# Ledger of designs, part 129: peptides against a protein of PDB entry 2N1D

Target 1, 169 residues: chain A of PDB entry 2N1D
Amino acid sequence: EVKVKIPEELKPWLVDDWDLITRQKQLFYLPAKKNVDSILEDYANYKKSRGNTDNKEYAVNEVVAGIKEYFNVMLGTQLLYKFERPQYAEILADHPDAPMSQVYGAPHLLRLFVRIGAMLAYTPLDEKSLALLLNYLHDFLKYLAKNSATLFSASDYEVAPPEYHRKAV

## One batch from the design tools (peptide; made by RFdiffusion4, then SolubleMPNN)

Design b1_p25_1_s4 (from b1_p25_1, 12 letters changed)
Fold by OpenDDE base, seed 3:
Structure b1_p25_1_s4 (fold): chain B 169 residues (1-169), chain A 25 residues (1-25)
Amino acid sequence: as target 1 above (169 residues)
Amino acid sequence: DELRALLEKLLAALRQFPPQDFVLP
């Protein structure tokens, strides 16, 4: 497995996220106040504001586009706890053509990086290419960590109603 | 370019994985 290093600052959040969903039976409020698209846009703007060259800017845009697609492909199939499945089904029913990057937010985006490493191991990339990709992913994770205080909060979750519990057995 | 191709390779790989509930390592 390819190791995608999660910043230490974000690891406790993953535990909190897990606890909120699986033990406290809460759900992340959807649609997210700050969705994945917005987070990626902010990241891109942040990188561009640091005086990067045109080539660097191009790379950032490509990485942002890539991460967005990764998330949209992975969210429904890989990034949901079992308890969240009914919520996802409802989202799909209400917004069948909406990309999930416009619905979900930072917690689920972070989950992508928990799972992506194992999948990278099956990607036909040479060592140099893999390292390059990892560098970009780690740079983005560093950004998430830097902004963790505003991106991750238990207040973005809410207790699932009893009706939901019956669906989520 | 090469970066885009690299990113797309991963995307292609991600599409091949079967659904699975998320779990923390």
Scores: peptide ipSAE 0.708, ipTM 0.965, DockQ to the pose 0.842
Fold by OpenDDE base, seed 5:
Structure b1_p25_1_s4 (fold): chain B 169 residues (1-169), chain A 25 residues (1-25)
Amino acid sequence: as target 1 above (169 residues)
Amino acid sequence: DELRALLEKLLAALRQFPPQDFVLP
């Protein structure tokens, strides 16, 4: 397995996210007030505004596009707690063609980076390429950590109604 | 284009993993 290091600032949030969903039986409010698309757009704009002499706009855009696609592929299959499955099913039924990056937000995006390391181990990349990819992913995680106060909040969750509890086995 | 190729390789790997519930390590 390839290790994707989560910033220390975000580790407590992962625990809070876990607690809200699995122990307190809450759900992240959907559609997200700030969805993954918006977060990635803000990141791209942030990177472009930094005024780097290297003009890495191409790389930023590619990374943003890549992360977006990763999220859209992984959300339904890898990034949901069991308790969240009924909610996801409802989203799919109502909006089958909507990309999940337009529905979900920062907490689920962060979960991607918890799981992506295991997948990297099965990616046919040499050491140099893997290091490059990891650098981009870590840079984005650094951005999430820097903006964690505005991106991650328990107030974005709400108690699931009794009807949902019955549906969630 | 090289970076895109790298990102695409990871995407291909992600698509082949079987579904599973999320759990914290």
Scores: peptide ipSAE 0.707, ipTM 0.965, DockQ to the pose 0.819
Fold by OpenDDE base, seed 1:
Structure b1_p25_1_s4 (fold): chain B 169 residues (1-169), chain A 25 residues (1-25)
Amino acid sequence: as target 1 above (169 residues)
Amino acid sequence: DELRALLEKLLAALRQFPPQDFVLP
């Protein structure tokens, strides 16, 4: 398995996210006030404002596009706790053609990077290419850590109603 | 366009995995 290192500042949030969903039976409010598309756009603008070369700007755009597609492919199949599945089903019914990057936010985006490492082991990449890809992913994670105070908050969750509990058992 | 090719290879790998519930390691 290829290990994607999660910044230490974000590890406590993963535990809080787990606790809010699985133990406190809360749900992340959807649609997200700040969705994955917006987060990626802010990241791209942040990188471009740092005086990068044209080549580096190209790389940022490609990475943003890649992460967005990764999230949209992975959200429904890999990034949900069992308790969240009824909520996801409702989202699909109400918005069948909407990409999940426009619905979900930072907590679910962070979950992608918890899972992606194991899947990199099945990607036909040489060591140099893998290192390059990891550098871009880690750079994005560093950005999430830097902005964690505004991206991750328990106030974005709410207690699931009793009728939801009956569907989620 | 080497970087795009790398990103596409990972995308292809992600599509291969069966559904499963998320769990923390």
Scores: peptide ipSAE 0.721, ipTM 0.967, DockQ to the pose 0.816; fails the geometry check
Fold by OpenDDE base, seed 2:
Structure b1_p25_1_s4 (fold): chain B 169 residues (1-169), chain A 25 residues (1-25)
Amino acid sequence: as target 1 above (169 residues)
Amino acid sequence: DELRALLEKLLAALRQFPPQDFVLP
């Protein structure tokens, strides 16, 4: 397994996220007020505003596009707690043609980086390529940590109604 | 081009993993 280092500031949030969903039986409000597409766009703009060259801008755009695609592929299959499955099914029914990056937000995006390390072990990447990819991923994670106060909040969750519990069991 | 190729390799790997519930390490 390849280690993707999660910033220390974000580790407590992963625990809070777990607690809200699994123990408190809450759900993240969907569609997200700040979706993954918007977060990635803000990141790209942030990087570009720092006076990057055309080459660096290209790299940022590719990384943003990559992370977006990773999330859209992984959300439904890898990034949901069991309790969230009925909600996901409802989202698919209500938004059949929308990518999940337009529906879900920062908490689920962060979960991607918890799982992606194990999957990197199955990619045919040499040491240099792996280091490059990890640098980009870590840079984005640093951005999430920097903006954690606005991106991660328990107030974005709500108690699941009784009818939802019946669907979940 | 090289960066895109790297990102695509990871994407290919992600698609082949079977569905599973999320759990914290």
Scores: peptide ipSAE 0.715, ipTM 0.966, DockQ to the pose 0.820

Design b1_p25_2_s1 (from b1_p25_2, 10 letters changed)
Fold by OpenDDE base, seed 3:
Structure b1_p25_2_s1 (fold): chain B 169 residues (1-169), chain A 25 residues (1-25)
Amino acid sequence: as target 1 above (169 residues)
Amino acid sequence: SEELKELLEKIRKITEKILEVLKKS
């Protein structure tokens, strides 16, 4: 399996995220106050401000676009806990044409990187290509770690109402 | 499953698109 290394700073958050949803029966507030699109945009701007060459800037933009696409194709079937499925269904019903990167936020984006490695393992890539991709993915993850205090918060979750519990069974 | 197979294909296409640019940079 392709190993996407999650920064140590973010691993505890993954546990908290899981606990909030699965054990505490909470839901991430949707639409996200800061959605995946905005996070990726901030990252791109961050990289731009670091003095990247035109080519490197272009590369970052493509990586951002790619991560967005990864997220949008993976979210519904791969990144949600069972308890979150009714919420997702409601989102789809209300916003059928909206990309999920405009709805969901940092926690779900981080989940992508937990899952993407297994998917990439089935993608025929040479070692150099895989390493190149992973370098950029890891760079983005480092960015998430650096900004974890503002991107990840239990306050972005809320206890699901009783009505939701009934349809989540 | 067929659904997973389709997803993997999407992932592949996205990845190749990214790498096309990364290899040029």
Scores: peptide ipSAE 0.684, ipTM 0.949, DockQ to the pose 0.758
Fold by OpenDDE base, seed 5:
Structure b1_p25_2_s1 (fold): chain B 169 residues (1-169), chain A 25 residues (1-25)
Amino acid sequence: as target 1 above (169 residues)
Amino acid sequence: SEELKELLEKIRKITEKILEVLKKS
């Protein structure tokens, strides 16, 4: 199995995210005030400001692009709780051609890293390639942990209306 | 399932693209 280690600082948020949706019947506000695209852009700019070389900057940009692609192909089928399905269907109906990285935000992006390891386990990667990829993914996760106070907040969720509850059967 | 197979193929292609650049950096 491919082990993607989630920083300990972020694990409590995963529990809170699950609780807000599953137990409190809330939904993350969509479209996100700060979407996945914006978070990834901020990360890339952060890395640049830290004095990366041109080659390293280029590598970071490709990792950002890759994470975005991972997110967009996995969000709909792999990253949503059952209660969130009607909301996703509504988003698809209203914005059929919009990438989900422009709609969803930090909580769903974090969920990607809970799931991506299992997917990578089915891709043929040598040990060196896997380690190289994981180093970059873990670096990004460290960035999320450092900025968790601004990226993750219960105030980004709202109570689902009664009409939604009827759809979420 | 066929959906899962397709997803895994997409993940593979994305990963290969990333690694192609990372190995050159």
Scores: peptide ipSAE 0.663, ipTM 0.945, DockQ to the pose 0.733
Fold by OpenDDE base, seed 4:
Structure b1_p25_2_s1 (fold): chain B 169 residues (1-169), chain A 25 residues (1-25)
Amino acid sequence: as target 1 above (169 residues)
Amino acid sequence: SEELKELLEKIRKITEKILEVLKKS
């Protein structure tokens, strides 16, 4: 099966994210202060600053666009915990045409990489193509790990109000 | 499910688009 390796420094955050929502009944504050679009833009700019060739920069831009699209198609059905579904429904009702990459932030983006491997396993890719894609995805994950202190914080979550709990049951 | 099949197809198309560019780079 396709294995997307999550950097070790990000694995504790996945546990904290899960705990904040499922056990502490908190929600990530939406719209995100720093949304997925901005994170991807920062990554692209970071790669440009590294002195890559024009071709490599172009490749990075396409990877960024692809990750954004992955996120937008997977967020609603694959990346949310049960407790988050009423919040998502409210977002859809209020902003039906807004891409979720403009609403959600780093924690949900990281969840994408926990799930994307299973999806890619059903995509008919040769070994070389898969390795090539994974190299770019892993490079992005390395960027997230390097910037984890500014991207992931429990302060971005808040306790859900009592009326929300009634909707979540 | 049909919804999952549709999602997988979207993932496939996105992936192929990415790889098309990556292989040229």
Scores: peptide ipSAE 0.667, ipTM 0.946, DockQ to the pose 0.730
Fold by OpenDDE base, seed 1:
Structure b1_p25_2_s1 (fold): chain B 169 residues (1-169), chain A 25 residues (1-25)
Amino acid sequence: as target 1 above (169 residues)
Amino acid sequence: SEELKELLEKIRKITEKILEVLKKS
């Protein structure tokens, strides 16, 4: 199996995210105050500021682009809890051509890394290639962990309105 | 399912593109 290791600092947030939506019937506020695109851009800039070579900088940019693509193809069918489906449908109706990386934020981006490993297991990769990819994905996750205080907050969620609750139950 | 198959193919293509660059770095 392909295991993407989530930093221990972020595991409690995954539980909180699940609890806010599934138990407390809250929704992440959309469009996100800080969307996936901006998070990835900040990461790329962070890596540049650390004195990377041009070649390594190019690699980071491609990883950022790849993570964005992963997220956009995975969000709708793989990353949402059942309670979030009506919200997603509304977003699609209002913004049919907008990439979801411009709408959703850090919590859903983190969910990607919980699910991507299972998908990669069906991609024919040699051991060295897989290890190389995972090193970069883990580096990004480390960045999320370092910035978790600003990226993950329960205040970004709100109680769903009664009409939403009735159709989502 | 066919939908999952299509998704897996997209994931594959994205991954190959990333790795092509990473192997050059």
Scores: peptide ipSAE 0.677, ipTM 0.949, DockQ to the pose 0.726

Design b1_p25_2_s2 (from b1_p25_2, 8 letters changed)
Fold by OpenDDE base, seed 4:
Structure b1_p25_2_s2 (fold): chain B 169 residues (1-169), chain A 25 residues (1-25)
Amino acid sequence: as target 1 above (169 residues)
Amino acid sequence: DEELKELLEKIREITEKILKVLEKS
């Protein structure tokens, strides 16, 4: 199987995210104050500022576009906990034409990297191509870890109202 | 199932598009 290594400093956040939603019955505030699109844009700009003189800027842009696409196709069916399903349904009803990368934020983006490896295992990629892709994905994850203090916060979650609980049962 | 199959195809297409550029860099 394809292993996407999550930085150690982000693993505790995955646990906290799970706990906030599943055990504490909270929801990530939507639309996100800082959505996936903006996070990816910041990453691209960060890489640009590093002084790449070759065509790696084009590579970064393509990776950013790819991560966005991965997220948008996987969010609804692969990245949500059961408790979040009613919220997602409401978002779809209110914003049917909006990509989820404009609605959701860092926690859900991080969940993508927990799941993407299993999906990639079913793609016919040679070892070198897979390693190349993983290098870029890991570089992005390193960026998330470096900026984790500003990207991940329990204050971005809120207790779900009683009427929501009735829908989630 | 069919839904997962469709998703996997999308993932494959996205991946191939990325790699085409990465391999040239």
Scores: peptide ipSAE 0.661, ipTM 0.943, DockQ to the pose 0.701
Fold by OpenDDE base, seed 1:
Structure b1_p25_2_s2 (fold): chain B 169 residues (1-169), chain A 25 residues (1-25)
Amino acid sequence: as target 1 above (169 residues)
Amino acid sequence: DEELKELLEKIREITEKILKVLEKS
């Protein structure tokens, strides 16, 4: 089994995210003020500023590209709560070809790392390769934890309108 | 489930692309 360890600093946010949507019937404001693309770009720049070699910088860029691709293929079917489905449908109708990494933000990106482990378990990887990948994914998660105060906020959510509530529940 | 199968295939392809680079770094 492939386990992606979520930093303890971020676990309370996962609970808050779940509560805001499922219990308080709120929605994350879309398009995100800081989307997944921007977060990944900031991470790449952060790693560059830490004095990485060319090879390490190249590796970080590939990891960033990969995380973006993971997110875009998984968001619609794996990362949404039921209450968020109508919102997603509206986004697709208005922007059918837009990558979701340009629409969604940090909370949904964090959800990716809760789900990706189960998907990787079905990918035929040797132990060394899997460990190598996980090291990079965990490094990114450490970055999210370090910047959690600016990336995760309940103020990025809003109460869904009455018509939405009737449609979603 | 065919939808899940397709998703898993995409995940595999993305992962292999990443690892090809990581193993050289």
Scores: peptide ipSAE 0.646, ipTM 0.941, DockQ to the pose 0.720
Fold by OpenDDE base, seed 3:
Structure b1_p25_2_s2 (fold): chain B 169 residues (1-169), chain A 25 residues (1-25)
Amino acid sequence: as target 1 above (169 residues)
Amino acid sequence: DEELKELLEKIREITEKILKVLEKS
């Protein structure tokens, strides 16, 4: 398996995220106040402000675009807990053509990096290419960790209404 | 698993697109 290292600062959040939804029966508020698109944009701007060369800036932009695409293709089938399925169905019904990167936020984006490694393991990548990609993914994760206090909060979740519980069985 | 196969293909395409740029940078 391809190992995508999650920063230690973010691992407790993954547990909290799981607990909020699976045990406490809460849902992340959608649409996200700060969606995946905006998080990625902020990262790109952050990298730009750090004095990257034009080529590196271009590379970051492509990585950002790629992460967005990864997220959008994986969210529905790979990144949701069972309890979140009805919510996702409602989102699809209301906005069938909207990319999920415009709907979901940081917690689900972080879940991507828990899952993407297994997917990459099944893609025919040489070690050098994989290492190069992983370096950028890890750099982004470092950014998430650095900004975790503002990106991850239990206050972004809310108790699911009774009618939701009935259809979440 | 056809669903997984399709997903993996998408992941591959995305990855290759990224790497084309990264390898030039």
Scores: peptide ipSAE 0.664, ipTM 0.944, DockQ to the pose 0.725
Fold by OpenDDE base, seed 5:
Structure b1_p25_2_s2 (fold): chain B 169 residues (1-169), chain A 25 residues (1-25)
Amino acid sequence: as target 1 above (169 residues)
Amino acid sequence: DEELKELLEKIREITEKILKVLEKS
């Protein structure tokens, strides 16, 4: 297995996220006030402001683009709890051509990193290439942890209405 | 599982694209 290490600071949030949705029957407010695209853009700008060289900046931009693509291909089938399925279906119906990185936010982005390792294990990567990729992914996760106070909040969730419960298992 | 197979292929393609750049930097 390819191990993507989640910062310890973010692990409690994963539990809270799970609890809010599965136990408290809440939903993350969509479209996100700060979507995945915006988070990734902020990260790229943060790296730039830290004095990266042109080559490093280019690399960061490619990683950002890659994370966005990972998210968009995995969100619908890999990152949602069962209770969130009706919400996702509604989003698809209302915004069929919108990438999910423009709709969802930090909590779902974090879930990506819980699942991406297992997917990468099925890709034919040599040890050096895998380590290189993981270094960048871990750097991004470090950024999320550093900004966790502003990115992760229970106030971004809301109680699902009764009509939602009727169509959700 | 064809759906999973397709997803894995997409993941592979994305990964290769990223690494192509990272390995040059």
Scores: peptide ipSAE 0.656, ipTM 0.942, DockQ to the pose 0.723

Design b1_p25_2_s3 (from b1_p25_2, 11 letters changed)
Fold by OpenDDE base, seed 3:
Structure b1_p25_2_s3 (fold): chain B 169 residues (1-169), chain A 25 residues (1-25)
Amino acid sequence: as target 1 above (169 residues)
Amino acid sequence: SEELKKLLEKIREITKKILEVLKKS
């Protein structure tokens, strides 16, 4: 399996995220106050402000686009806990054509990086290509870690109402 | 499963697109 290293600062959050939803029966508030699109945009702008060359800036933009695509294709079937599935169904019903990157936020985006490695293992990549990709993915993860205080908060979750519990069974 | 297979194909295509740019940047 391709190992995507999650920064140590973010690993506790993954546990908290899981606990909030699975044990405490809470849901991430949707639509996200800061959605995946905005997070990726901020990252791109951050990289731009760091004095990247045109080529590097272009590369970052493509990575951003790619992460967005990864997220959008993975969210529904790979990134949701069972308890979140009714919420997702409601989102699809209300916004059938909206990309999930415009709906979901940082916690779900982080989950992508927990899962993407297994998927990449089935992608025929040479070692250099894989290393190159991973370098950019890890760079983005470092950005998430640096901004974790503003991106990840239990206050973005809320207790699911009784009506939701009934349909989540 | 067929669903997973299709997902993997999507991942491959996305990855390919990314790498096409990264390799020449």
Scores: peptide ipSAE 0.616, ipTM 0.937, DockQ to the pose 0.753
Fold by OpenDDE base, seed 5:
Structure b1_p25_2_s3 (fold): chain B 169 residues (1-169), chain A 25 residues (1-25)
Amino acid sequence: as target 1 above (169 residues)
Amino acid sequence: SEELKKLLEKIREITKKILEVLKKS
């Protein structure tokens, strides 16, 4: 199995995210005030400001594009708790052509990295290629950890209304 | 499932594109 290591700083948030939705019956506010596209753009700009060469900047941009694509193909079927399914269905109905990276935010983006390793295990990669990819993914996760105080907050969730509970059967 | 197979194929293609650039950087 491909091991994508989640920074220890972010593991408590995964628990809080699960608790907010599954136990407290809350939903992440959609569309996100800061969506995945924006987070990835900020990361790319952060890397640029750190003095990356043109080649490294180009590599970061491709990693950002790749993470965005990973997220968009996996969100609907792999990254949602059962309680979130009606909300997702509503988003699809209202915005059928919008990529989910423009709708969802940091918590769901973090969930991607919990799941992506299992998917990559079915992709034939040599050891060097896998290490190279993981280095970039881990670098991004490090960025999320450094900015966790601004990216992850319980205030981004809201109590689901009674009408929603009836749908979430 | 067929859906999972398609998802895995998409993941493979995305990964391939990323690595093509990373290996040249």
Scores: peptide ipSAE 0.625, ipTM 0.939, DockQ to the pose 0.725
Fold by OpenDDE base, seed 4:
Structure b1_p25_2_s3 (fold): chain B 169 residues (1-169), chain A 25 residues (1-25)
Amino acid sequence: as target 1 above (169 residues)
Amino acid sequence: SEELKKLLEKIREITKKILEVLKKS
């Protein structure tokens, strides 16, 4: 199976994210202060600033576009915990045409990389193509890890109100 | 499910598009 390696420094955050929502009954504040679109834009700009001898900006831009698309197609059905579903339904009702990459933020983006490997396993890729894709995905994950202090915070979550709990059962 | 099949197809198309560009680099 396709294995997307999550940096060790981000694994504790995945546990905290899960705990905040499933056990503490909190919700990530939406719309995100820093949404997925902005995170990806920052990554692209970061890559441009590296002064790499290989000017592969077009490759980075395509990876950014691809990650955004992965996120937008997977968020609703693959990346949400049960407790988050009423919140998602409200977002869809209020903003049916808004891409979720403009609404959600870093925690949900990180969840994508926990799930994407299983999906890629059903894509008929040769080993070289798969390795190439994974190298770029891992590079992005490394960026998330490097900037984890500014991207991931429990303060971005809030206790769900009592009326929400009734909807979530 | 049909929904999952459709999602998998989307993932395949996105991946294909990415790789077309990456292989040129």
Scores: peptide ipSAE 0.612, ipTM 0.936, DockQ to the pose 0.681
Fold by OpenDDE base, seed 2:
Structure b1_p25_2_s3 (fold): chain B 169 residues (1-169), chain A 25 residues (1-25)
Amino acid sequence: as target 1 above (169 residues)
Amino acid sequence: SEELKKLLEKIREITKKILEVLKKS
């Protein structure tokens, strides 16, 4: 399996995210105040501000676009806990044409990187290509870790109402 | 499952597109 290394700073958050939803029966507030699209845009701008060459800037933009696509195709079936499924169904009903990268935020984006490695294992890549891709993915993860204090917060979650619990049963 | 197979195909296509650009950078 392809190993996508999650920064140590973010591993505790994955546990907190799981706990908030599965044990405390909370939901991430949707639509996200800071959605995946905006996080990726901020990252791209951050890299641009570091004085990258045109080629590097173009590469970063493509990686951003790719991460967005990964997220949008995987969110519904791969990144949600069982308790979150009614919420997702409601989002789809209310906004059928909206990409999930415009709805969900940092916690779900981080979950992508927990799961993407297993998917990439079934993509025929040579060692050099895989290393190249992973370098960019890891660079983005470092960005998330650097900004973790603002991107990941329990205050972005709320207790699910009684009506929701009935739907989840 | 059939759904998973379709997802894997999408992942492959996305990855291919990314790498095509990265290899030229």
Scores: peptide ipSAE 0.633, ipTM 0.941, DockQ to the pose 0.680

